# Designs tried in a protein design run: peptides against a protein of PDB entry 2AZE. Part 118

Target 1, 148 residues: chain A of PDB entry 2AZE
Amino acid sequence: AQECQNLEVERQRRLERIKQKQSQLQELILQQIAFKNLVQRNRHAEQQASRPPPPNSVIHLPFIIVNTSKKTVIDCSISNDKFEYLFNFDNTFEIHDDIEVLKRMGMACGLESGSCSAEDLKMARSLVPKALEPYVTEMAQGTVGGVF
Target 2, 101 residues: chain B of PDB entry 2AZE
Amino acid sequence: GRLEGLTQDLRQLQESEQQLDHLMNICTTQLRLLSEDTDSQRLAYVTCQDLRSIADPAEQMVMVIKAPPETQLQAVDSSENFQISLKSKQGPIDVFLCPEE

## One batch from the design tools (peptide; made by RFdiffusion4, then SolubleMPNN)

Design b1_p19_4_s4 (from b1_p19_4, 10 letters changed)
Fold by OpenDDE base, seed 4:
Structure b1_p19_4_s4 (fold): chain B 148 residues (1-148), chain C 101 residues (1-101), chain A 19 residues (1-19)
Amino acid sequence: as target 1 above (148 residues)
Amino acid sequence: as target 2 above (101 residues)
Amino acid sequence: SFTINLSSTNKSIKFSYLK
C-alpha cells in the first residue's frame, strides 16, 4: 500500500511537470510562428516596394508598448543620461510586450486562441519544422494533451 | 494489479516527457537561429500601422519603449496610484510615440 | 533631469515620433 502511494505521488508529480512543459512548448511555438511570419511579411513588403521602410518609421524588436486613454495626463521625469524614467498617470494604463503585440497583429495566425482558418493553419504549419506540425494541429483543434 | 498499472503509467509518462523535451529543443534551436540571423533581425520590426491595429490612436495614446537588457520596469496600476518606473543599467532608454492618425 | 507633461493632445512633447 505504501509503495503504491509513493508511486501515485510520483505519477502526479510527473503529470504536473508535463503540463508545465506543454504550456512552455506552446508559447515557444507561438513565438516562432509570430517571428517568422513577421519577417516573411516584411520581406515581401520590402520586395514589393523595392526599398526598406523609411528611417524612424518602424520599431525593431525587442520593445514594450504602453497605452492609455488619449485623455490620460502623463507626467514624465527623465534623468540627464536617460537611464531613468518615471511616468505618472492620472488614470489606468496597459503594458504589452512585443510577443503580445505580434499575437494581436495576427502574426501567430490565430493559433494562440485556437481559432484558425484553414488558411491560417496552413501558414502556421509552414513556419515550423516538420516535427512540430502535429503539435500545431493539436493547438489549432484545442486537443493538446489529449494523449494522457 | 494496481502496482503493475502504476509502473506502466510511469514508464509511459517518461516517454511522453522525453518527446516534449525533444520538441522544446527543436523550438529553442529555431528561435536561436532567428536571433543569430542578421537579415531576420533587420526584418523583425513593426510599423505605425501595426500599432494602430492593436491600439487605435484615435482612442489611445501609444508609447513604445526600447531599453537595454537588464532594465528594470516597475509598474503600479491602482485606483490610488498609476506609475511606471524604468531604470537601466547598461545604457539610455529610448521612448517613441505613435503619431495620431 | 527634467520633467515633461504628456497627453495625446499636447503638441509640446520631447519624445521622438515614428514617421
Scores: peptide ipSAE 0.038, ipTM 0.885, DockQ to the pose 0.030
Fold by OpenDDE base, seed 2:
Structure b1_p19_4_s4 (fold): chain B 148 residues (1-148), chain C 101 residues (1-101), chain A 19 residues (1-19)
Amino acid sequence: as target 1 above (148 residues)
Amino acid sequence: as target 2 above (101 residues)
Amino acid sequence: SFTINLSSTNKSIKFSYLK
């Protein structure tokens, strides 16, 4: 029946929307964990050293990373006001945002790839509000969205 | 019947979506709180050592780009063209190198 | 090719400035 067909279309639409929101939520959770873990790490490090790091030795978030072979020749053109940059490379390059950097640093506890140890999962859970803990657990198990 | 079943499914999906929305609100709130906390922001940094763990400066050069919000980054990475274009409208862009040692 | 919009910046400390 046409009515059932309409509802099935709506059902599919809602399922897709939910899937998108799940992806967004997972990313937000990873960001939260990564940020809090980074802050915690640095706080502890500074406490142990009894001083902050040297002024020119750190980069604050947010940032973007570009890397390429040291053999790559890079031509850089900068506007006078530094509002515009143009980089020309003679070989391939990679771009990573700060979140990806934090993930590769392990700040997301391996949750992003489902490679959480028991300790990693414990850490991840400790860095989110209680209401988010079940979802973190599901992420670690790879069972997010199992009801859909 | 099928109609009733579909109707029930839609209601369940609506409830599930509402739950997701709630969790997302909690998460975004936490992120906002982090962004508003000056001490947290002071501690939100990476070191050269961190960057080296991502890309070894012995083999790779690493550039760090800091730019104002809404800065546009356009990248072309093909066999013929390797280019990055940055355009800011809110302020100057800073680019740094991570030293090898 | 692709385009990325950068987020807001926080305090920045220089490793080595590119010119």
Scores: peptide ipSAE 0.210, ipTM 0.884, DockQ to the pose 0.068; fails the geometry check
Fold by OpenDDE base, seed 5:
Structure b1_p19_4_s4 (fold): chain B 148 residues (1-148), chain C 101 residues (1-101), chain A 19 residues (1-19)
Amino acid sequence: as target 1 above (148 residues)
Amino acid sequence: as target 2 above (101 residues)
Amino acid sequence: SFTINLSSTNKSIKFSYLK
């Protein structure tokens, strides 16, 4: 009886761990798709233009963005060595990491929201190794973890 | 019996987790390969046009921050205080503004 | 074309250095 109870506890622990890993895997897949899609887009664009973009016209990963109303007043203090920044806003702001930016750009093909068109899904599948394609399909359908 | 059933459940869960681990390893490998490929890193960039698609420069100011690894970011966004603090350990922090059209 | 500017000022941002 006690052994069974111990196994029940372990079962629940494993189920929770699996759910966590599912979430992590989904994020990793989205990152992979987003990065590869971005690189592919830019490669194609540069090929069509027959030149790279001007050096000061692009921001390379990694980065974060901060956006706020143009009416927001921002006070910024910077250390002499630029190691420290302090921004004070008089109104709300938003912070987004580069991955979120890529997602909003559509680089993850809408997979992050399960909002893939047939073309989006095709693109997403093409940007991952074969072994990951079934999981991409499940993500698009919102059926990940249905067998657990 | 109950014990046998639970044991079987745990074995099945173990197999499922191992499958997940395998897929995660594939993903991390792919990401590592991307990070090690200089051409991919050269092409891993966004433009102001991309940023404008995220936040309309007609209404929003967009600031880009590039900071070294291990930089500490602290943000407070409340009705009474709106603040971002950045502290780098490995080098200077660069801040860029995306111009509006 | 466009330029992304490294800037310590704009119409909405006031910059100062830590003393």
Scores: peptide ipSAE 0.108, ipTM 0.887, DockQ to the pose 0.034; fails the geometry check
Fold by OpenDDE base, seed 3:
Structure b1_p19_4_s4 (fold): chain B 148 residues (1-148), chain C 101 residues (1-101), chain A 19 residues (1-19)
Amino acid sequence: as target 1 above (148 residues)
Amino acid sequence: as target 2 above (101 residues)
Amino acid sequence: SFTINLSSTNKSIKFSYLK
């Protein structure tokens, strides 16, 4: 029946939307953990050093990282108003946003890749509200993805 | 029947989505609180040592870009074209290089 | 290709090395 077909279409639409939201939620959780963990790390480090780091030795979020081989030739052009940059490379490059950098630093406790030790998982859980702890556990186990 | 089954499925999916929305709201609230906390923002930084752990400056050049909000970054990485374009509409752009030593 | 929208504070255009 046409009604059943319409509902099937809607069902598929909702399933896809839920899948997208699951992905978004996981990313938000990772961001939260990474940010809080970074802040805690730096707070502790500054306390131990009894001073903040030199201003020009740190980069505050947000930022973007671009890396390429040191052998890569880079040509940079700047517009007259200095609001536009153009970088031309003779070889491949990589771009990383600050969140990805934090993940690679381990600030997300390896939760993003299934490399979460018992200590990492404990840390991760401690950095989220109680309501999110079950989801963190599921992420660590790789069991996220099912529809309730 | 099929209709009843589909109707039930849609209700269950709605409940699932509502649960996800709730959890997402919790997350966004936490992130907002972090963004509004002066001390957290002060402490939200990485060091040169951190950057070296991502890409070794002995082998890789590491460039850090800080730009005004809504600055557009367009990148092309193909066998024939390797290009990054930055277009700021709200002000100048800061570019930092991570030293090898 | 891809596009990213950056969001940070306004600063003068410059190249500098981190210390």
Scores: peptide ipSAE 0.059, ipTM 0.885, DockQ to the pose 0.058; fails the geometry check

Design b1_p19_5_s1 (from b1_p19_5, 10 letters changed)
Fold by OpenDDE base, seed 1:
Structure b1_p19_5_s1 (fold): chain B 148 residues (1-148), chain C 101 residues (1-101), chain A 19 residues (1-19)
Amino acid sequence: as target 1 above (148 residues)
Amino acid sequence: as target 2 above (101 residues)
Amino acid sequence: TESLQRRQQIAQARAALAS
């Protein structure tokens, strides 16, 4: 019946939306874990050093990194006010945002790839509110996707 | 019947979505708290050593871009041209180079 | 000129990050 058909369409729509939200939630969780873990790491490091690092020796979030071969020739045009930049490369480059950098640093405890050790998982769980712990567990197991 | 089943499914999906929304709200709240905490923001940094760990400057040049919010970034990475364009409206853009040593 | 400015900026940034 037409009514059933309409409901099927709606069902599929909602399923897709839920899937998207699940992905978004996972990313948010990873960001939270990564940030908190980074802060914790640096706090501990500074305590051990008994001083903060020199101001210009660190890069505060947010940032973007661009990497390319050392052999890549880069031509840069900069406006006088430094509001505009134009980089021309003679070869391929990569762009990574800060979150990706943190993930590669292991700040997300390998949760992003499902490569969490028991200790990593414990750390990850400790860095999120209790309500999110079950989801973190599901992420680690790769079982996210079920309907609540 | 099928109609009743679908109706029930939709109700269940609605509840599931609401649960997801709740969890997402918790996450966004936590992230907001981090952004509002001065000490956390002070400690939210990486070092050149960190960058070298993921992109060794011995082999790769690593450029760091610090740009104000809402800065437009356009990148073209094709066989014909390789280009990055940055345009800020809120302030100057800072570019750093991660040293090899 | 732009290239020179770039190089100077990069050099300064490099030095700053290395300190």
Scores: peptide ipSAE 0.030, ipTM 0.885, DockQ to the pose 0.027
Fold by OpenDDE base, seed 4:
Structure b1_p19_5_s1 (fold): chain B 148 residues (1-148), chain C 101 residues (1-101), chain A 19 residues (1-19)
Amino acid sequence: as target 1 above (148 residues)
Amino acid sequence: as target 2 above (101 residues)
Amino acid sequence: TESLQRRQQIAQARAALAS
C-alpha cells in the first residue's frame, strides 16, 4: 500500500535526522565537559600558585593550532594590517581547533573515544546538568542510539 | 497491522526526537552561560605545556592562530599544494609559535 | 560560540579537501 510506503519513507527520514541530532548532542556535551573541566583545572592551579599565570604564557580560547614537522619549510605572507595570512608549506600539516586540543588534553575525560575510567566518568557526570547524565553514561559505554 | 505498526514507530521516534531537542537545549544553554561568565572566560586557556603534551615541539612545530570571529580559513593539503589562507573581516590575526621549552 | 564557528570552518576546509 502506498500509505505504508510513505510512512516507511518518513520513518527512515526521522531516523536519519535523529542520528544527526545525536551526533550534534554528543559534540555539545563533550564541549561542555571540556570547557568546564579546563576552567576547573586552571582555577585550581591558580589557587595553588596563589597567582594567575603570566599573561604571555597562556593561550585563551578560541584558537586554532597548526602543526607540522619541524623539517617543514613554511613561507608566510602577511598583509600590512594583518587581516590576511597565506602560509605555504612544502609538506603536509595538521589543523586542530581548540576543542580538539582540549580532548587530546583529556579535558573531555576520554568520553570522546569511550575510553574513560570510572573516575573519568564520575568527573564527566559532575560537569553536566543532571538531565544529561544518562546520555553521558551511554556515551561512555558506546551505546548511544541503542534505543533507536 | 503494518500500518498500525508504522504509525506507532513514528510516534515513538517523535518522542525520542523531542527528548533530544530538549537535551540539546540544555547543552546550548550551558555553553551560553559559560561564554557569558567573565571568570570562566578568564580561565578558559591552555598553556604551552599543554600544547607540548599533545604535539611535542621537539618533533613538531606548533603554530597558534588567534583570529577574530568570522575569519575565513581555507586549507589545501595535497601532494602538490600545502596551503593555509586566512582572511579576517573584523580585525588583525595573531599568529605565533609555541616554544619548545 | 567562536569555537563552533572555527570548527565549521575547519570542517568545511577538510570536506573540500576530501572532495
Scores: peptide ipSAE 0.035, ipTM 0.884, DockQ to the pose 0.532
Fold by OpenDDE base, seed 3:
Structure b1_p19_5_s1 (fold): chain B 148 residues (1-148), chain C 101 residues (1-101), chain A 19 residues (1-19)
Amino acid sequence: as target 1 above (148 residues)
Amino acid sequence: as target 2 above (101 residues)
Amino acid sequence: TESLQRRQQIAQARAALAS
């Protein structure tokens, strides 16, 4: 029947939207864990050193990094007010945002790959509100995707 | 029947989506709290050592870009064109080089 | 000239980070 067909279309639409939101939620969880883990790491480090690091020795979030071979020739054009930059490279480059950097640093406890250790999982759970702990567990097990 | 089954499925999907929205709101709230906490923001940093650990400056140059929010970034990485364009509307862009170890 | 000035700025930034 036409009515059933319409509902099936709507069903598929909703399933797709849910899938997108699941991905977004996972990313938000990873960001939260990474940020909190970074903060506590630095807090502990500063406590151990009994002082903060020199102001110009650290890079505060947010930031982006660009890496390329040391042999890569870079031509840079910059506006007088520094509002516009143009970089021309003679070879390939990579761009990473701060979240990706934090993940590679292990700040997300390896949860992004779904293969974190027991200790990493414990840390990850400790950095999220109670309501999110079950989802963190599912992420670690790679079982996210079921209907709630 | 089929109609009743589909209707039930849609209700279940609605509940699932509402749960996701709730969890997402919790996450965004936590992130907002972090952004509003001065001490947390003070501690939200990486070091050059951290950057060296993920992109060794012995082999690669590491450039750090600090740009205001809503800055446009355009990147082309092809065999014939390697380019990054930055356009800010809210302030100056700052660029750093991570020192080699 | 513009490129030279930028290279100098980058060098300055590098020095700042290294300090």
Scores: peptide ipSAE 0.021, ipTM 0.882, DockQ to the pose 0.026
Fold by OpenDDE base, seed 5:
Structure b1_p19_5_s1 (fold): chain B 148 residues (1-148), chain C 101 residues (1-101), chain A 19 residues (1-19)
Amino acid sequence: as target 1 above (148 residues)
Amino acid sequence: as target 2 above (101 residues)
Amino acid sequence: TESLQRRQQIAQARAALAS
């Protein structure tokens, strides 16, 4: 009886760890898809334009975005060496990392929300190694979480 | 019995975790390959048009922060405090504004 | 003055991005 209880505790511990790893794996897959899709898009665009965009017109990864109302007053303190910044706002703001920006751009093919069309799913599968394709399919279906 | 069932479950969970670890290794390898590919890094960018599609500068101020790795970011967003603090240890931080058009 | 410096830098960056 006590032995069974101990094993049940261990079982739950392992299940939780697996759940955490599943979440981490999903994020890694989304990052891979988003990056590769972005690169592919830009490569195609530059080929069509027959030249790269002006250097000052693009923002290379990594980056962070901060957005707020135009009416928001922002005070900024910068160190002499630009190693430290302090921004004070008089109203709320939003912060987004580059991955979130890519997701909102559709670079993850809607896989992050399980909103993949057939075409989106095809694209997503094409951007990962074959070993990851089944997991991408499960993500699209929202069936991730079961025991393998 | 129950004991045998639990023992079997633990074995199966171990196998499942090993499979996950393997898949994660594949993913991290792919990401490293992307980071090491010069052409991919050159093409890993967004445009101001992309940012406008996410947060229209006509309605919102969009600030871009490019900071070196390991930069510390602290943000407070409450009724009493609205603050962002950045501290880099590996180089200068670059901040600029996305144009409206 | 630091806020002013920031605004000037942002303005310069905006001009560069818009050109």
Scores: peptide ipSAE 0.023, ipTM 0.882, DockQ to the pose 0.026

Design b1_p19_5_s2 (from b1_p19_5, 11 letters changed)
Fold by OpenDDE base, seed 4:
Structure b1_p19_5_s2 (fold): chain B 148 residues (1-148), chain C 101 residues (1-101), chain A 19 residues (1-19)
Amino acid sequence: as target 1 above (148 residues)
Amino acid sequence: as target 2 above (101 residues)
Amino acid sequence: TELLERRRQIKAAREALAK
């Protein structure tokens, strides 16, 4: 019936929206874990060193990194107020945001790839509110995607 | 029947979405709290050593871009055009290279 | 959120690079 068809369309729409929200939530969780873990690492390191690192030796969030071959020629055009940049490369490049950097550093405890050790999972759970712990567990197992 | 089944499915999906929304709200709240905490922001940094561990400057040059929030980023990577465009509306953009060890 | 928007921009950029 026409009514059933309409509901099926709506069902599909809702399923897609839920899938999108799941992806967004996973990313937000990873960001939270990575950030808190980074802060914790640095706090501990500074305490052990009994001093903060030199100001020019650290890069505060947020940031983006661009990497390319050392042989790549880069031309840069900058506006007078430095509000606008244009980079031209003669070869391919990669762009990574700060979150990806943190993930590669292990700050997300391998949760991003579902490859967590028991200790990694424990750490990840400890860095989120209780309400998010079940979702973290599902992420670690790679089983996110089910309907709540 | 089919109609009843679909109707129930939609109700269940609605509840699931509401749960997701709730979790997202919790998460975004946590992130906002972190952004507002001065000590956390002070400690929210990576070192050049960290970046070298991710992208070895011996093989790759690493450029760091510090851009204000809501900065527009566009990138093109093709055989005929390799380009990155940045446009900020809230302040100056800072760009620097990570030194090689 | 601002973080989601940033993610969107980076994702879009990467997708453009992948083409």
Scores: peptide ipSAE 0.192, ipTM 0.898, DockQ to the pose 0.701; fails the geometry check
Fold by OpenDDE base, seed 5:
Structure b1_p19_5_s2 (fold): chain B 148 residues (1-148), chain C 101 residues (1-101), chain A 19 residues (1-19)
Amino acid sequence: as target 1 above (148 residues)
Amino acid sequence: as target 2 above (101 residues)
Amino acid sequence: TELLERRRQIKAAREALAK
C-alpha cells in the first residue's frame, strides 16, 4: 500500500540520519580523547622537566599545517592587515587540521581506526564520562553501526 | 502486519536517535568544559618535535597557520592549479615555518 | 627571490625563538 511505501521511505531517511549522527558522535569522542590525552601528556612532561617549555617552542590549538616538498616553489601574497593570504604552489601539497595531527600522534589511542591495544583502550575509556564508555568499546571493536 | 511493523520500527528509530542526541550532548559539554578551563588550554599544545614526527621538515616544508575563528579556507590541488586561500574576518592570520632542527 | 628570502627569514626567526 501507498502508506507502507511512505513509511518505508521515512524509515530509510531516519536510518541515514542516525548513521550521520553516529559518525558525528564518533568524531566528538575522538576529539575529546585526543584533547584530554594531549593535556595529560604535556602536564606530565612539564612536571618531569620542572618547568614549562619555552613559549615560542610550542603551538597551541587551534592550528592547521600545510606540508609539501622542499623543492616546491611557493608564491605567497599577504594583505596589508594580514587578514588575507594567498599561496600558489607549483606542485601538490597536503593540509592537516589540528585534530588530524593529534590522531597521527596517537592522542586518540588508535581508536580512530578501531585498532587500539588493550592499554590504549583502557586509556581511551578513562578519558570519557562513564556514559560514553560503551560507545568507546564499540568503536574499538569496529562494531559501531547497530541500532540501539 | 506490514504497517504495524513499520510503525514500530519508526518508534524504535526515534528512541535510538534520542539516545544518540543525549550522548552527543555529553560530548559537547565535555569539550566546552575543556575550552573553559584555563589550565587545560595552556596545556593544549604540540611541539615542533611532534610535527616533525608527522612530516619531517628535513624532507618536507611544514607551514603552520594560526587563524582566528570563522576564517575561510579554500584549497585547490589539481594538475592545473595548486592554491590555498585564507580570509579572516576576526583578526590577523599568523603563518610560520616549522624548523628543521 | 623576495618571497624566498622572506620564507628563509621566517624560518630563521622561528628557529631562533625555539632555541
Scores: peptide ipSAE 0.039, ipTM 0.883, DockQ to the pose 0.024
Fold by OpenDDE base, seed 3:
Structure b1_p19_5_s2 (fold): chain B 148 residues (1-148), chain C 101 residues (1-101), chain A 19 residues (1-19)
Amino acid sequence: as target 1 above (148 residues)
Amino acid sequence: as target 2 above (101 residues)
Amino acid sequence: TELLERRRQIKAAREALAK
């Protein structure tokens, strides 16, 4: 009885770990798709343009975005070497990493929300190795979550 | 019996986890290759127009933070405290506003 | 890995902000 109980505890632990890894894998796939799609977009755009975009008009990855109301008062404390920053706001703010920005730009082809058109899904599949294509399909269908 | 059933379940879960690990390794490898490709890194950027499409500077203040990868980030958003803390050990942090602000 | 950790921190922060 005690042995069975110990195994049940271990089973639950492993199930939770698998769930976490599934989420991590999905995020990694989305990152890969978004990044490759972004690079392709920019490559095509620069090929069509007479020259690359001005340096001050682009932000290279990685980056973080913070947005808040223009009415929000922000107090910023910076160390002398600029290694430490402290921002105090008098109202709510939003923080986004670069991957989230790419998702909102549609670079992940709507795969993050399962809102893929046929063309979106085709693009997504083309941006991953063959071994990942079945998982991409499952993500698009919202069928991820089962145990292999 | 129950013991045999649980043992079999654990073996199956182990196989499932190994499959996940394999797929994750593939993804990690692909991301590493992208990070090592100079041309890809050169083209890995967003424009001001892109950022405006997500958070319009006409409505929102948009702050961009360029920090070393190891930078520690803490954020608090409550009725009594709205704060972001950044701590880097490998280089300076650059902060600037998106144009049109 | 360091970049992944930062992204984890941002995600955790966002989740904490939502509570």
Scores: peptide ipSAE 0.338, ipTM 0.918, DockQ to the pose 0.564
Fold by OpenDDE base, seed 1:
Structure b1_p19_5_s2 (fold): chain B 148 residues (1-148), chain C 101 residues (1-101), chain A 19 residues (1-19)
Amino acid sequence: as target 1 above (148 residues)
Amino acid sequence: as target 2 above (101 residues)
Amino acid sequence: TELLERRRQIKAAREALAK
């Protein structure tokens, strides 16, 4: 029946939307964990050092990282007001945002790759509100995907 | 029947989506709270050592870009063209290299 | 303003840092 067909199309649309939201939620959770973990790390480090680091020794979020071979030749053209930059490379490069950097630093506790130890999972859970803890657990177990 | 089953499925999917939305709202709220906390923002930094841990400057050059919000970034990475273009509308862009040592 | 108002080579900066 046409009615059933319409509902089946809608069902598929909703399933896809839910899938997208699941992905977005996972990313948000990772961002939250990474951010809080970073702040916690730095707070602890500063407490141990009994002072903050020199201002020019740290890079505050947000930022972007570009990396390439040290042998890569880079030409940079800059506008006089520094509003515009153009970089030309003679070889491949990589671009990473700050969140990706944090993930690679382990700030997301390996949750992003399913590489959470028991301690990592404990840390991850401690950095999210209670309502999100079950989802964090599912992420660590790789069981996220079902519709709840 | 078939129609009844599909109707039930859609209702369940709606409830599931609402639950997801709720969880997402919790996350965004937490992130907002962090962004509004001056101490958290003060502590939201990485060091050159951190960057060296993910990209060794002995082998890789690491460039840091600090750009105002809404800065346009265009990147081309192909055998024919390797380029990054930045265009800010809200202020100057700061670019610096992470020292090797 | 237009791009290319001033040109710098990042390589020079890297070399300076390496010294």
Scores: peptide ipSAE 0.042, ipTM 0.881, DockQ to the pose 0.031

